# Ledger of designs, part 191: peptides against a protein of PDB entry 3ZOQ

Target 1, 223 residues: chain A of PDB entry 3ZOQ
Amino acid sequence: QLLQDSWWNQLKEEFEKPYYQELREMLKREYAEQTIYPDSRDIFNALHYTSYDDVKVVILGQDPYHGPGQAQGLSFSVKPGVKQPPSLKNIFLELQQDIGCSIPNHGSLVSWAKQGVLLLNTVLTVRRGQANSHKGKGWERLTDRIIDVLSERERPVIFILWGRHAQMKKERIDTSKHFIIESTHPSPFSARNGFFGSRPFSRANAYLEKMGEAPIDWCIKDL

## One batch from the design tools (peptide; made by RFdiffusion4, then SolubleMPNN)

Design b2_p28_8_s1 (from b2_p28_8 with E1M E3A E5R E9R F17W E25K)
Fold by OpenDDE base, seed 1:
Structure b2_p28_8_s1 (fold): chain B 223 residues (1-223), chain A 28 residues (1-28)
Amino acid sequence: as target 1 above (223 residues)
Amino acid sequence: MEALREELRELEETSDWERQEELLKELE
């Protein structure tokens, strides 16, 4: 069993489907012949840290960082000791402006994940130095299903959709039950066009409070 | 064209996916 029971109950049928079997075989070859990120044991970290029932917020990314030691199976997150990528730096800048959090001395978002923030990339693996190299290989179908089963959940979820790629998933989300926070991407090339000042963290917590749920402690402690 | 390709390489390293997508469209 690949996943926690709560996710397994939702996704077990996907792992038996031909597309995933083909994806799995492809990944076996890739990990054997190429340097692939993240580590194979970390591919599903987003689902490991945040159970299906515990999801409060979803933050969608595209695919993992493709540099050595960066990706840890969580969207936008980097392992401790890794220099913060530009988009992540901007995320922390907005976090500081939004709710006053200090800029952490690392880029790990694990503390968010443990509180119910599903940090999901739409593609879960990448070749070293080759962005989007595993695009269109089957991950998108699985991650679409993840979005679908969350959309079908009765207890509301907050989806934070930064940029056009993430926002394309809006059509899969039942907005009669769930909340969506949209802005431009935190990339340096787009952040000033709407991401900065969008205050996604306080807005997410406002929704959580309306639902009678505990807010996320978005502030990240130094390591 | 050369300037666009150089920018694309830099963006690839920094994982600025949105801008990369835009540049790729321009290079098509």
Scores: peptide ipSAE 0.022, ipTM 0.574, DockQ to the pose 0.129
Fold by OpenDDE base, seed 4:
Parts: C-alpha cells; structure tokens; sequence
Structure b2_p28_8_s1 (fold): chain B 223 residues (1-223), chain A 28 residues (1-28)
C-alpha cells in the first residue's frame, strides 16, 4: 500500500488507472536515467505528514525545487541546511508581519505539515535543473483528484492560493463549504502586489477558530 | 533592469528558482 489508509481510501482508484501506470513507468525511467527530485521516497511526503482527515489548510505549489538537496516533497519547503529560496523568504517575512513569528534559520515547513497543513505541489517530481520538466505527465490528474476529494469532504478546509496557477484550482473547490485565501504569489516579482499584507496565517487561524478547530502554530523553531 | 524583471516574471511561472535567484542578485 502506497499511502496511509485515509488517503489510500480516497485515491486507490487513481493508482489503478492507466494514466498513473504510465506516469509510474515514466518515473521509473526518469529516476534510473536522470537525477530526479525529490527522492523517490519523499514524493508523497505531503500526504504522509498530513492525513486526509487531518487536513486543515492546503497550500498549493507548482512543482518541486530542482536543485540538489532542496525538495522534500512539500510545497515551498526546503530541507534543513538549504538556503531559503526567495519566495520562502517572503513567506517568512509575511509570517513575521502577520503574526509576529521570528524568521527561522531553516526552510523546513514540516512543522506545518504535521499540524494539518497540506503542502501540495500540483506536480510532484522534477528533473534536476529543469523546472516543470514533468508537467503534463499525469501528476496534475492525481493532484486534481486530491483537491476534489478534499472539496468533497464535509469537514471544511482552508485553501491558500498564491498566484494565478494555484488560483486556477479554485473552480474545483466547493466554496459553500470551504474557505479560500487568495493573494499574489510570494515571489519577489509579485509579493509587493498583494502577498505582503495579505495576512494568510492569521486569516487561516481565524477560519479555524470559527470552525471550532485548533489554530495552526505557524511559528517555526530554529534547528 | 526592466528586461531582467520581465525574465524573472517568466521564470516564476516555470518555477526556475535557481535562475530567479541569479537574476535577483543582478537586480540588487
């Protein structure tokens, strides 16, 4: 069984479909012939750290970082010891301004994932140095299904959609049940056009409190 | 400067983070 029970029950049919079998075969070749990120064992880390039932917040990314040692299977997150990418730095700047958290000395968002923040990329693998190299190979169909089954869940979810690409997924989300937090992307190019000052962290926690759920501790401790 | 910013925007869409970082350094 590839995933824990809660996700497996939601996604098992996808893994039996031809598109995923083709994706799997492609990935076998890619991992054998090229350097692919993240490590194959980390591809589904977002689902490993955050069960289907435990999802409180979803943060959508595009595809993994494509540099050595960066990607850890979580959107925007980098392994400890890795220099924080510009977008992640801006995320932490907004975090500081929003709710007063200190900027951590690392870029791992695992602590968020463990609290119910699903850090999901729409494409879950990438070739070294080749951004979006695995776009259109089948991942999007699976991750669309992930969004769909979360949208179908009775217990509300908060979707944080930074930038145009993430916001395109809004059509798959039942906004009568779920909450959407939208802004420009945290990238240096777009952050000053709406991301800064958007206060997604306090807003997410406000929704959680309205739902009667515990808020996320967004502050990240130094390692 | 504007040309570099435009390239940076395009790279954002492709998630070429390494090249983005290089361009940001040039824009500083």
Amino acid sequence: as target 1 above (223 residues)
Amino acid sequence: MEALREELRELEETSDWERQEELLKELE
Scores: peptide ipSAE 0.021, ipTM 0.595, DockQ to the pose 0.519
Fold by OpenDDE base, seed 5:
Structure b2_p28_8_s1 (fold): chain B 223 residues (1-223), chain A 28 residues (1-28)
Amino acid sequence: as target 1 above (223 residues)
Amino acid sequence: MEALREELRELEETSDWERQEELLKELE
């Protein structure tokens, strides 16, 4: 099986559906003929690091970074040693202003994922140098299902939705059970229109505490 | 790259943030 048991139980039926089979065949060709990111072994890292039952927070991204060595299968995250992209820099700036964390010397968000922050892109692969090149190929149907099964979960989840793309998924979230934190995107073009000052990290932890759960340690240590 | 930057400037005027975010990723 592709995923750990908790996710497999939720998603196994999707992998048997024609759309995913077609997606898989497409990906086989893409990885064989072109440079695709992330590494094929890292495509489902978000689900590997954060089990279905352990999800506390969801942060939605669009698609992976399309430069060499950047994407590691987690939304907004880059591998150690990679220059922090502008949006990620702004995320860390807000983190600092929100709860006082220092700016890390790397861009890996793996520590968040290991604590229950599902760093999910809606599209999980991309061609080198071609943003959104795998849009509309089937990933969105799978990731919509991921959102759906989380929404159906009895234990509440916090969804952090930055920008319009992520916020379009709000209709799939049962707000009678789950919490949503919305703002503009951390992109330099939109961050000053609402992202900065939105304090998503402290707000998320406040919800977790109300639920009787341990908060996320959002501060990232240097490597 | 220059063409993309020009499109970004145009989109800033219309506040099409979604398209701006997409183009920014291409410029990164």
Scores: peptide ipSAE 0.022, ipTM 0.595, DockQ to the pose 0.110
Fold by OpenDDE base, seed 3:
Structure b2_p28_8_s1 (fold): chain B 223 residues (1-223), chain A 28 residues (1-28)
Amino acid sequence: as target 1 above (223 residues)
Amino acid sequence: MEALREELRELEETSDWERQEELLKELE
C-alpha cells in the first residue's frame, strides 16, 4: 500500500478512482520527461510524518517550491542547507514575536510534522521553475478529501489558514468540532496586512490545551 | 497583457501564490 495504515484506511478509495489514476499516469510521464519536485519518494512526506490519528494541527500551502533542492514534501518547509524563502522567514519572525523562539539556522519544519502538524500543500508536485504547473491535474481532489476526512474526525483538529487559497477550504471544515486560525499569507506582499501579529502558534497551543492535548513545541533546534 | 505576463513570471520566482492567482484571473 502507498501510505501508512491510518491514512490508507481514509484514502484507499481515492487511489482507485479514475482521476487519481490519470494523475498517476501524468506524473509518471512528467517525472520521466521533466525535472519535477519534490523527489517522487517525498511527495507524501506530510502524510508519512503525521498519521491520520496523530494530526493535531493542519497548515495548508499551495504547491511545492520549484527550485533545486528546496521542496521536501512539507508545506513551507525546505531541506536543511537551503536558504529560507521569504515566506518562511516571515513565519519564523512571527514565531519569534509570538512565543519567543529563536530563528533557526535552517528551514526544515520536520520537527513540527513529527509532533502532529500536518504540513499539507493542496498540490503536491511542480515542474522545475514553473509554479503551479501541476495545478488542476488531480491533486486538489485528493487533498480536498484529506481535509474532508480530517473534518469528519471526532477528535478536534486546528486548521491554520494563511491567505485566500487556504481560506477557500474553510467551507469543508466542520467548525462545530474543529478550530480555525485565519490571517493573511506570510508572503512579503501580504504579511504586514495581518499575518504579523496574528500569533497562530500560541493560539494553536491554547486550543490544544483546552482539548487536553499536549501543546506543540514550535521552537526549532539548530542543526 | 504582456505586462501582466511579465509580472506573473517575476512572481513565480518569489512564490507569491495569491498575487499569481489574481493575475491569472485577469488573463482569463
Scores: peptide ipSAE 0.023, ipTM 0.582, DockQ to the pose 0.107

Design b2_p28_8_s2 (from b2_p28_8 with E3A E5R E10R E21A E25K E26K)
Fold by OpenDDE base, seed 3:
Structure b2_p28_8_s2 (fold): chain B 223 residues (1-223), chain A 28 residues (1-28)
Amino acid sequence: as target 1 above (223 residues)
Amino acid sequence: EEALREELERLEETSDFERQAELLKKLE
């Protein structure tokens, strides 16, 4: 099966639907004919690192980085050795100001994912150098379902929604059960309009503590 | 950000992938 059991039980019906079959066929052609990111084995890394039941926090992105060696199947995250993109740099700046973490010498957020932070893009693939090239091809329907099944989960989830794109998904989240942390996007073009000072990391941990759950260790060690 | 995202949305209709990449990179 494509996913670990916890996610497979939630999403298996989607993979049998025509829209996903068409998406799969499209992807087969794309990966065969062009350079597509991330590596096909990494497309579902967000779900691989964070099981359905282990999700504590969700951070939504748009689509993968489109440069060589960047995308690793996690929103905002880059592989070790890759220069930190501007938005990620700002994320770490806010992390430092929020809870005092040092800025790591790499941009991998895998440690977050392993602790229950689902780093989900709404679109999970992209052509090299062609941002949003796979928009509207079927990923959004699947990732909407991911949000839906999390929203339907009894155990509360914290959704961190940076910017308008992510915030458009708010309508799918049952706020009677789940918590929303909203701000402007960490992009240099918007960070100073609300992202900086929003303290999403301490706020998320505060919610986790209220729920009786272990907080996230947001601090990332150097490699 | 908002202006860039609006432009990005318009570019999707024109299939100008190069310009899309430039704009989205600024938001990454």
Scores: peptide ipSAE 0.022, ipTM 0.552, DockQ to the pose 0.127
Fold by OpenDDE base, seed 2:
Structure b2_p28_8_s2 (fold): chain B 223 residues (1-223), chain A 28 residues (1-28)
Amino acid sequence: as target 1 above (223 residues)
Amino acid sequence: EEALREELERLEETSDFERQAELLKKLE
């Protein structure tokens, strides 16, 4: 897929590497033989909506939702008209308690992405009904590089790391320049153990304001 | 964790996507 110039400049070397070529060949086969999510044109939506230079906040997910019509290439986000998954519902509950936002009648986080929230999954594709089916196929190396180039950026970034999987990426983040917000995962199985009350949204905005940047409007309008 | 993985495998056969997502995220 074509990327914005800002991301292309940061990632072009990765696309030339054998692992990525192998990943692309794998994906060609997968999309031909299986039902793969998201739509192939939506794989890099996180990078499409948020340029390298415009990244203010990063929210890491694992892999896309694997149900029909759910994934839209953004971590935790679902297409309009799709029932909000449990973790996303909890995200909105925390959003409401944190900064008073109403719970939206949809689950699209595109408005966040357009404001500089990079909604990045570590794995960017999945087979229908088969969670983590594309784990270990090369995506993790690319997305690690995405984290690396953001960490190397002079302009600070806020990384929101929910759960152990995301928190494993801390070692790649230069905490002398960047900020990390950590808690348990918003999953119903873990949210009550730290996610609820963690107030990641107000904390992120506090860092942005400290940097002299505009805060994120986290509140999502109904469609 | 093993119990969760086993349940996840069972759910993959039933297309209970919401429950699958919950269990997967618990493993994170």
Scores: peptide ipSAE 0.023, ipTM 0.590, DockQ to the pose 0.131
Fold by OpenDDE base, seed 4:
Structure b2_p28_8_s2 (fold): chain B 223 residues (1-223), chain A 28 residues (1-28)
Amino acid sequence: as target 1 above (223 residues)
Amino acid sequence: EEALREELERLEETSDFERQAELLKKLE
């Protein structure tokens, strides 16, 4: 099966629907005819690293980085050895100011994912050099369902929503059960308008502790 | 400069971080 059991039980019906079959056919053509990111085996890395039941925090992104070797199937994350994109640098700056973490020498957020931070993009593939090239092709319907099934989960989830795109998903989240942390986007364009000083990491951990769950170790070690 | 800022704002919605970085350099 495509996904691990916990996610498969939640999403298996989606993969049988026409929209996803059409998406799949589109992707087959795209991957065959041009360079698509991330690697096809990494498309669902967010779900591979963080099971449905293990999700503690969700951080929503838009679509993957479109440069060579960058995207690894996790929102905002880049493969080791890749220069940190500006937004990611700002994320680490806020991390440092928020809870005192040192700035890592790489941009991989896999350690977050392994602890229950679902690093989900709303669109999971992109053409090289063409941001949002796979927008409106079916991914949004699947990722909306991911948000829905998390919202329906009894065990609370913390949603970190940076920027307007992510915040538009708030309507799908049952705020009577789940927690929302909102701010402007970490992009250099918007970070100074609210992202810096928003302290999403300590706030997320505060919610986790209140729920009796282990906090996230947000600090990332150098490689 | 204003035109660059407007373009930067539009790019924020597209998550084109590379292009955003280029525009930011021009605004320095």
Scores: peptide ipSAE 0.023, ipTM 0.570, DockQ to the pose 0.620
Fold by OpenDDE base, seed 1:
Structure b2_p28_8_s2 (fold): chain B 223 residues (1-223), chain A 28 residues (1-28)
Amino acid sequence: as target 1 above (223 residues)
Amino acid sequence: EEALREELERLEETSDFERQAELLKKLE
């Protein structure tokens, strides 16, 4: 099966639906004819690293980085050895100011994922050099379902929604049960308008503490 | 449109998804 059991039980019906079949066919062509990121085996890494039941925090991104060697199937994350993109740099700057973490020498957020931070893009593939090129092809329906099933989960989730696009998903989240942390996007164009100083990491951990759960160790070790 | 495309191209390597999405929307 495509996903681990916990996610498969939640999403298996989606993969049989026409929209996903069409998406799959599109992707087959794209990967055959174009350079597509991430690697096809890494598309669902966010779900692979963080099981449905283990999700504590969700950080929504738009779509994967479209440069070579960057995307690893996790929102905002880049493979080790890859230069940190500006938004990611700002994330780490806020992390440093928020809870005192050092700026890591790489951009991999896998350590977050392994702790229950679902690093989910709403669109999970992209053509090389063409940002958002796979928008509207079916991914959004699947990822909306991911948000839905998390919203339906009894155990609360913390959703970190940076920027307008992510915040548009708020309507799908039961805010009576789940926690929302909102700010402007970490993009250089918007970070100074609210992202910096928003302290999403300490706030997330505060919610986790209130829930009686272990906090996330947001600090990332150098490689 | 041409100006928007040029700006989008300049932003492609910045990972500024917010701005990129905004520009893409204007191009649609």
Scores: peptide ipSAE 0.022, ipTM 0.553, DockQ to the pose 0.127

Design b2_p28_8_s3 (from b2_p28_8, 9 letters changed)
Fold by OpenDDE base, seed 2:
Structure b2_p28_8_s3 (fold): chain B 223 residues (1-223), chain A 28 residues (1-28)
Amino acid sequence: as target 1 above (223 residues)
Amino acid sequence: KEALIAQLEELEETSDWERQARLLEELA
């Protein structure tokens, strides 16, 4: 899949490495033999919607939703018309409590992506009904590199790290240049242990304002 | 039991509720 020039310049060396070639071949087999999400054309949607230079905020997820029609290549986001998953519902509850946004009638976070919120999963594909089925296949190395090149960028980035998995990436982030917002995961199993009340959206915007950047309009309009 | 707990912890952030429910039943 072809990337925008800004990301291509940062990642082209990764695509030439053996691990990525092996990943690509694996994915070809997987998509041919099984139902894989998201659609192959949507795998890099996070990078398509948010260029390297336009990244203001990063929200890390683990892997795509594994149900039919859900995943759209953006962490936590679901296609319009899809029922909001529990974690996403909690994200919107926190959004409402944090900055007063109404809960949208859909779960698409594309509007965030278009404003510079990189909605990146660490693993970018999954088998239907099998969460983390593509863990350890090479995606993590690429997405680690994405984090690395953002960390190396002179212009600051805000990293929102929900849960243990995302927080493990903190070691790759130069905290002398970049900002980190951490809390428990929005999952129903963990949200009450710190995610609710963490106010990541207002905190992110506060950092953006300090940087002289336009804040994110986190409120999502109904479709 | 320890292995099941580890699996549950891993699934906690994956939103695979059905699998989590099954694992919880096995732990009970």
Scores: peptide ipSAE 0.025, ipTM 0.616, DockQ to the pose 0.416
Fold by OpenDDE base, seed 5:
Structure b2_p28_8_s3 (fold): chain B 223 residues (1-223), chain A 28 residues (1-28)
Amino acid sequence: as target 1 above (223 residues)
Amino acid sequence: KEALIAQLEELEETSDWERQARLLEELA
């Protein structure tokens, strides 16, 4: 996929590296031989919706949903008409408690992405029905580079790190320039241990205001 | 049982709810 110029300038060197070429060849075989999510045209949707310069907030996920019609290339987000996964339901519950937003009748977070919320998974593809099936195939190196170039950016970024997997990326973030919001994961297994009540949305907006930037409208309209 | 618990912990932050449900049933 062709990226926006702002991301291309940051990542063009990665695409020439052997690891990415091997990843690309692997993906070509996977998409040809198996059902892979998301659609190949949607793999880089997070970068398509949010340019490098427009990133205000980063929310890290692990890998895409592996069920039919779910993944749309954005972390935690599902296509309209898809039942909201438990973690996403909990995200909306916290959103409601934090800033009073209504729970939307769909699970698409595209409106966040369009406002500068980079909804990035560390692994950008998955086999149908096989969570983490593309772990360790090269995506993590690319997405680590995405985190690195954002960390190197002079204009501050807010990183929302839910759970242990996302928090492992904290070492790559220059906390002298950037802000980090951490809590347990929104998963039903961990949400009650710190995610609920963490108020990441209001806290993110407070940082944006401190930076002199427009806050995110986190409330999602019904379709 | 310890192996199943470890697998559940690994899946704690994943969206593989079906696998989580199966593992929980096996632990019951």
Scores: peptide ipSAE 0.026, ipTM 0.629, DockQ to the pose 0.561
Fold by OpenDDE base, seed 3:
Structure b2_p28_8_s3 (fold): chain B 223 residues (1-223), chain A 28 residues (1-28)
Amino acid sequence: as target 1 above (223 residues)
Amino acid sequence: KEALIAQLEELEETSDWERQARLLEELA
């Protein structure tokens, strides 16, 4: 199976729908004819690292990094050895200011994913050097369904929504059950307009503690 | 400078992070 059983049970109906079949055929052509990121085996890494039942926090991104060796199927995350993109650097700066974590020497957020932080992009693939090249091809419908099934879950989820694109998904989230943390995007252009000082990490942990759940260890060790 | 800011805004919306980084270096 492509997905863990918990996600498969939630999403199996989507994979049988025409839109996903069309997406699959498109992706087959793209991966055959173009350089596409991430590796096809890594497309669903966010769901592989964090099961449906284990999701505590969701961080939404737009689409994968489009440079060589960067994307690893997790929003904002880059493979070890890859230079940290500007937005990720700002995320780590806020992390340091918020809860005192050291800035790691790499950009992998896998440790967050393993603790229940779903690092989900709304679009899960991209052509090399062409940002948003796979926008509107079907991924958004699948990832909307991912948000929907999490919203329908009885156990509360914390959604961290940086920037306008992510915040557009707020209408799909039942705020009577789930918590929303909103700010401007960590991009160098917008970070000083609200992201810095927003303290999303401590706020997320405060909600988790209130719910009687274990907090996330947001601090990332050097590799 | 205004043209560069507009380009940066567009790049933020499109998630063209590499090009954004280059433009930021040019502004510095």
Scores: peptide ipSAE 0.024, ipTM 0.602, DockQ to the pose 0.580
Fold by OpenDDE base, seed 4:
Order: structure tokens, then sequence, then C-alpha cells
Structure b2_p28_8_s3 (fold): chain B 223 residues (1-223), chain A 28 residues (1-28)
């Protein structure tokens, strides 16, 4: 099966729907004819690292980085050895100011994912050098369903929604059960308008503690 | 400079990170 059991039970019906079959066929052509990111085996890394039941926090991104060797199937995250993109640098700056973490020498957020931070992009693939090239091809319907099934979960989730695109998903989240942390996007264009000083990491951990859950160790070790 | 800022706004919406980085360098 495509996904681990916990996610498969939630999403298996989606994979049988025509929209996903069309998406799959499109992706087959794209991967065969062009350079597509991430690697096909990494498309669902967010779901692989963080099971449905283990999700504590969700951080929404738009689509994967479109440069060579960058995308690893996790929102905002880049593979080790890759230069940190500006937004990611700002994320780490806020992390440092919020809870005192050192700036890591790499940009991999896998350690967050392994702790229950679902690093989900709304679109899960992209053509090399062509941002949003796979927008509107079916991924959004699947990822909307991911948000929906998390919203329906009894155990509360914390959604960190940076910027307008992510915040548009708020309507799908049952705020009577789940917690929302909103700010402007970490992009250099918008970070000074609310992202810096928003303290999403300490706030997320505060919610987790109130729920009786273990907090996230947001600090990332050097490689 | 105003034109560059407008372009940055558009790039934020499209998540064109590489181009955004280049424009930021020009603004610096």
Amino acid sequence: as target 1 above (223 residues)
Amino acid sequence: KEALIAQLEELEETSDWERQARLLEELA
C-alpha cells in the first residue's frame, strides 16, 4: 500500500477516486519527461514520518522547493547540505528568539516530523524551476482531505498557519477542538509584519502541555 | 525599488523562492 496503515485508513478512498487517478497519470508523464521534485519516493514523506495518530502539530506549506536537491517531501525543509532558503532562515531566527535554539548548520526539519509535526505542503510536487507548476492538478483535493480527517480527529491538533495561503485552510478546521496559531509568512517580505515575535514554537508547546502531551523539541542539532 | 517590492509580493504567492532570493539581494 502507498501509505502506512494509520493514514491509509483515512485516505484509501481518495486514491480510488478519478481525480487522483488522473493526478497519478499526470505525474507518471511528468516524472518520465521532466525533472520533478521531490524524488517520487519522497512525495509522501510528511505522512511517512508522522502517522495520523501521532500528529501533534501541522505546519502548512504551498508547494515543494523547485531547485536541485532541495525538496525532501516536507514543507519548508531542505535536504542537508542545501543552502537555507530565506523563509527557512527566518523560521530559525524566530526559533532562536522564541525559545533560544541555536541556528542549525542545515535546513532539515526531519527531527520535527519524527516528533509529530506534520510538515505538509498543499501541493506535493513541482517541476524544476517552475514554482506552482503542479497547482490545480489534484493535490489540493487530497491535502484538503488530510486537513479534514485531522480536523475530525478527536485528539486535538495544533495548526500553525503562516501567511494567507495557509490561513485559507482555517475554514476546514474545527476550532472548537483544535488550536490555531496564525501569523504572517516567514518570507522576508512579510516576516516583519507579524511573523517575527509571533513565538509559534513556545505557543505550540504551551498548548501541548495543557493537553498533557509531550512538547516538541524544536531545537535542531547540527549535522 | 517599489517595482521590486511588488514582484516580491507576487513571488510570495507563487513560492518562487529562488527568484525571491535574487530580488532580495538586489534590494539589499
Scores: peptide ipSAE 0.023, ipTM 0.600, DockQ to the pose 0.573

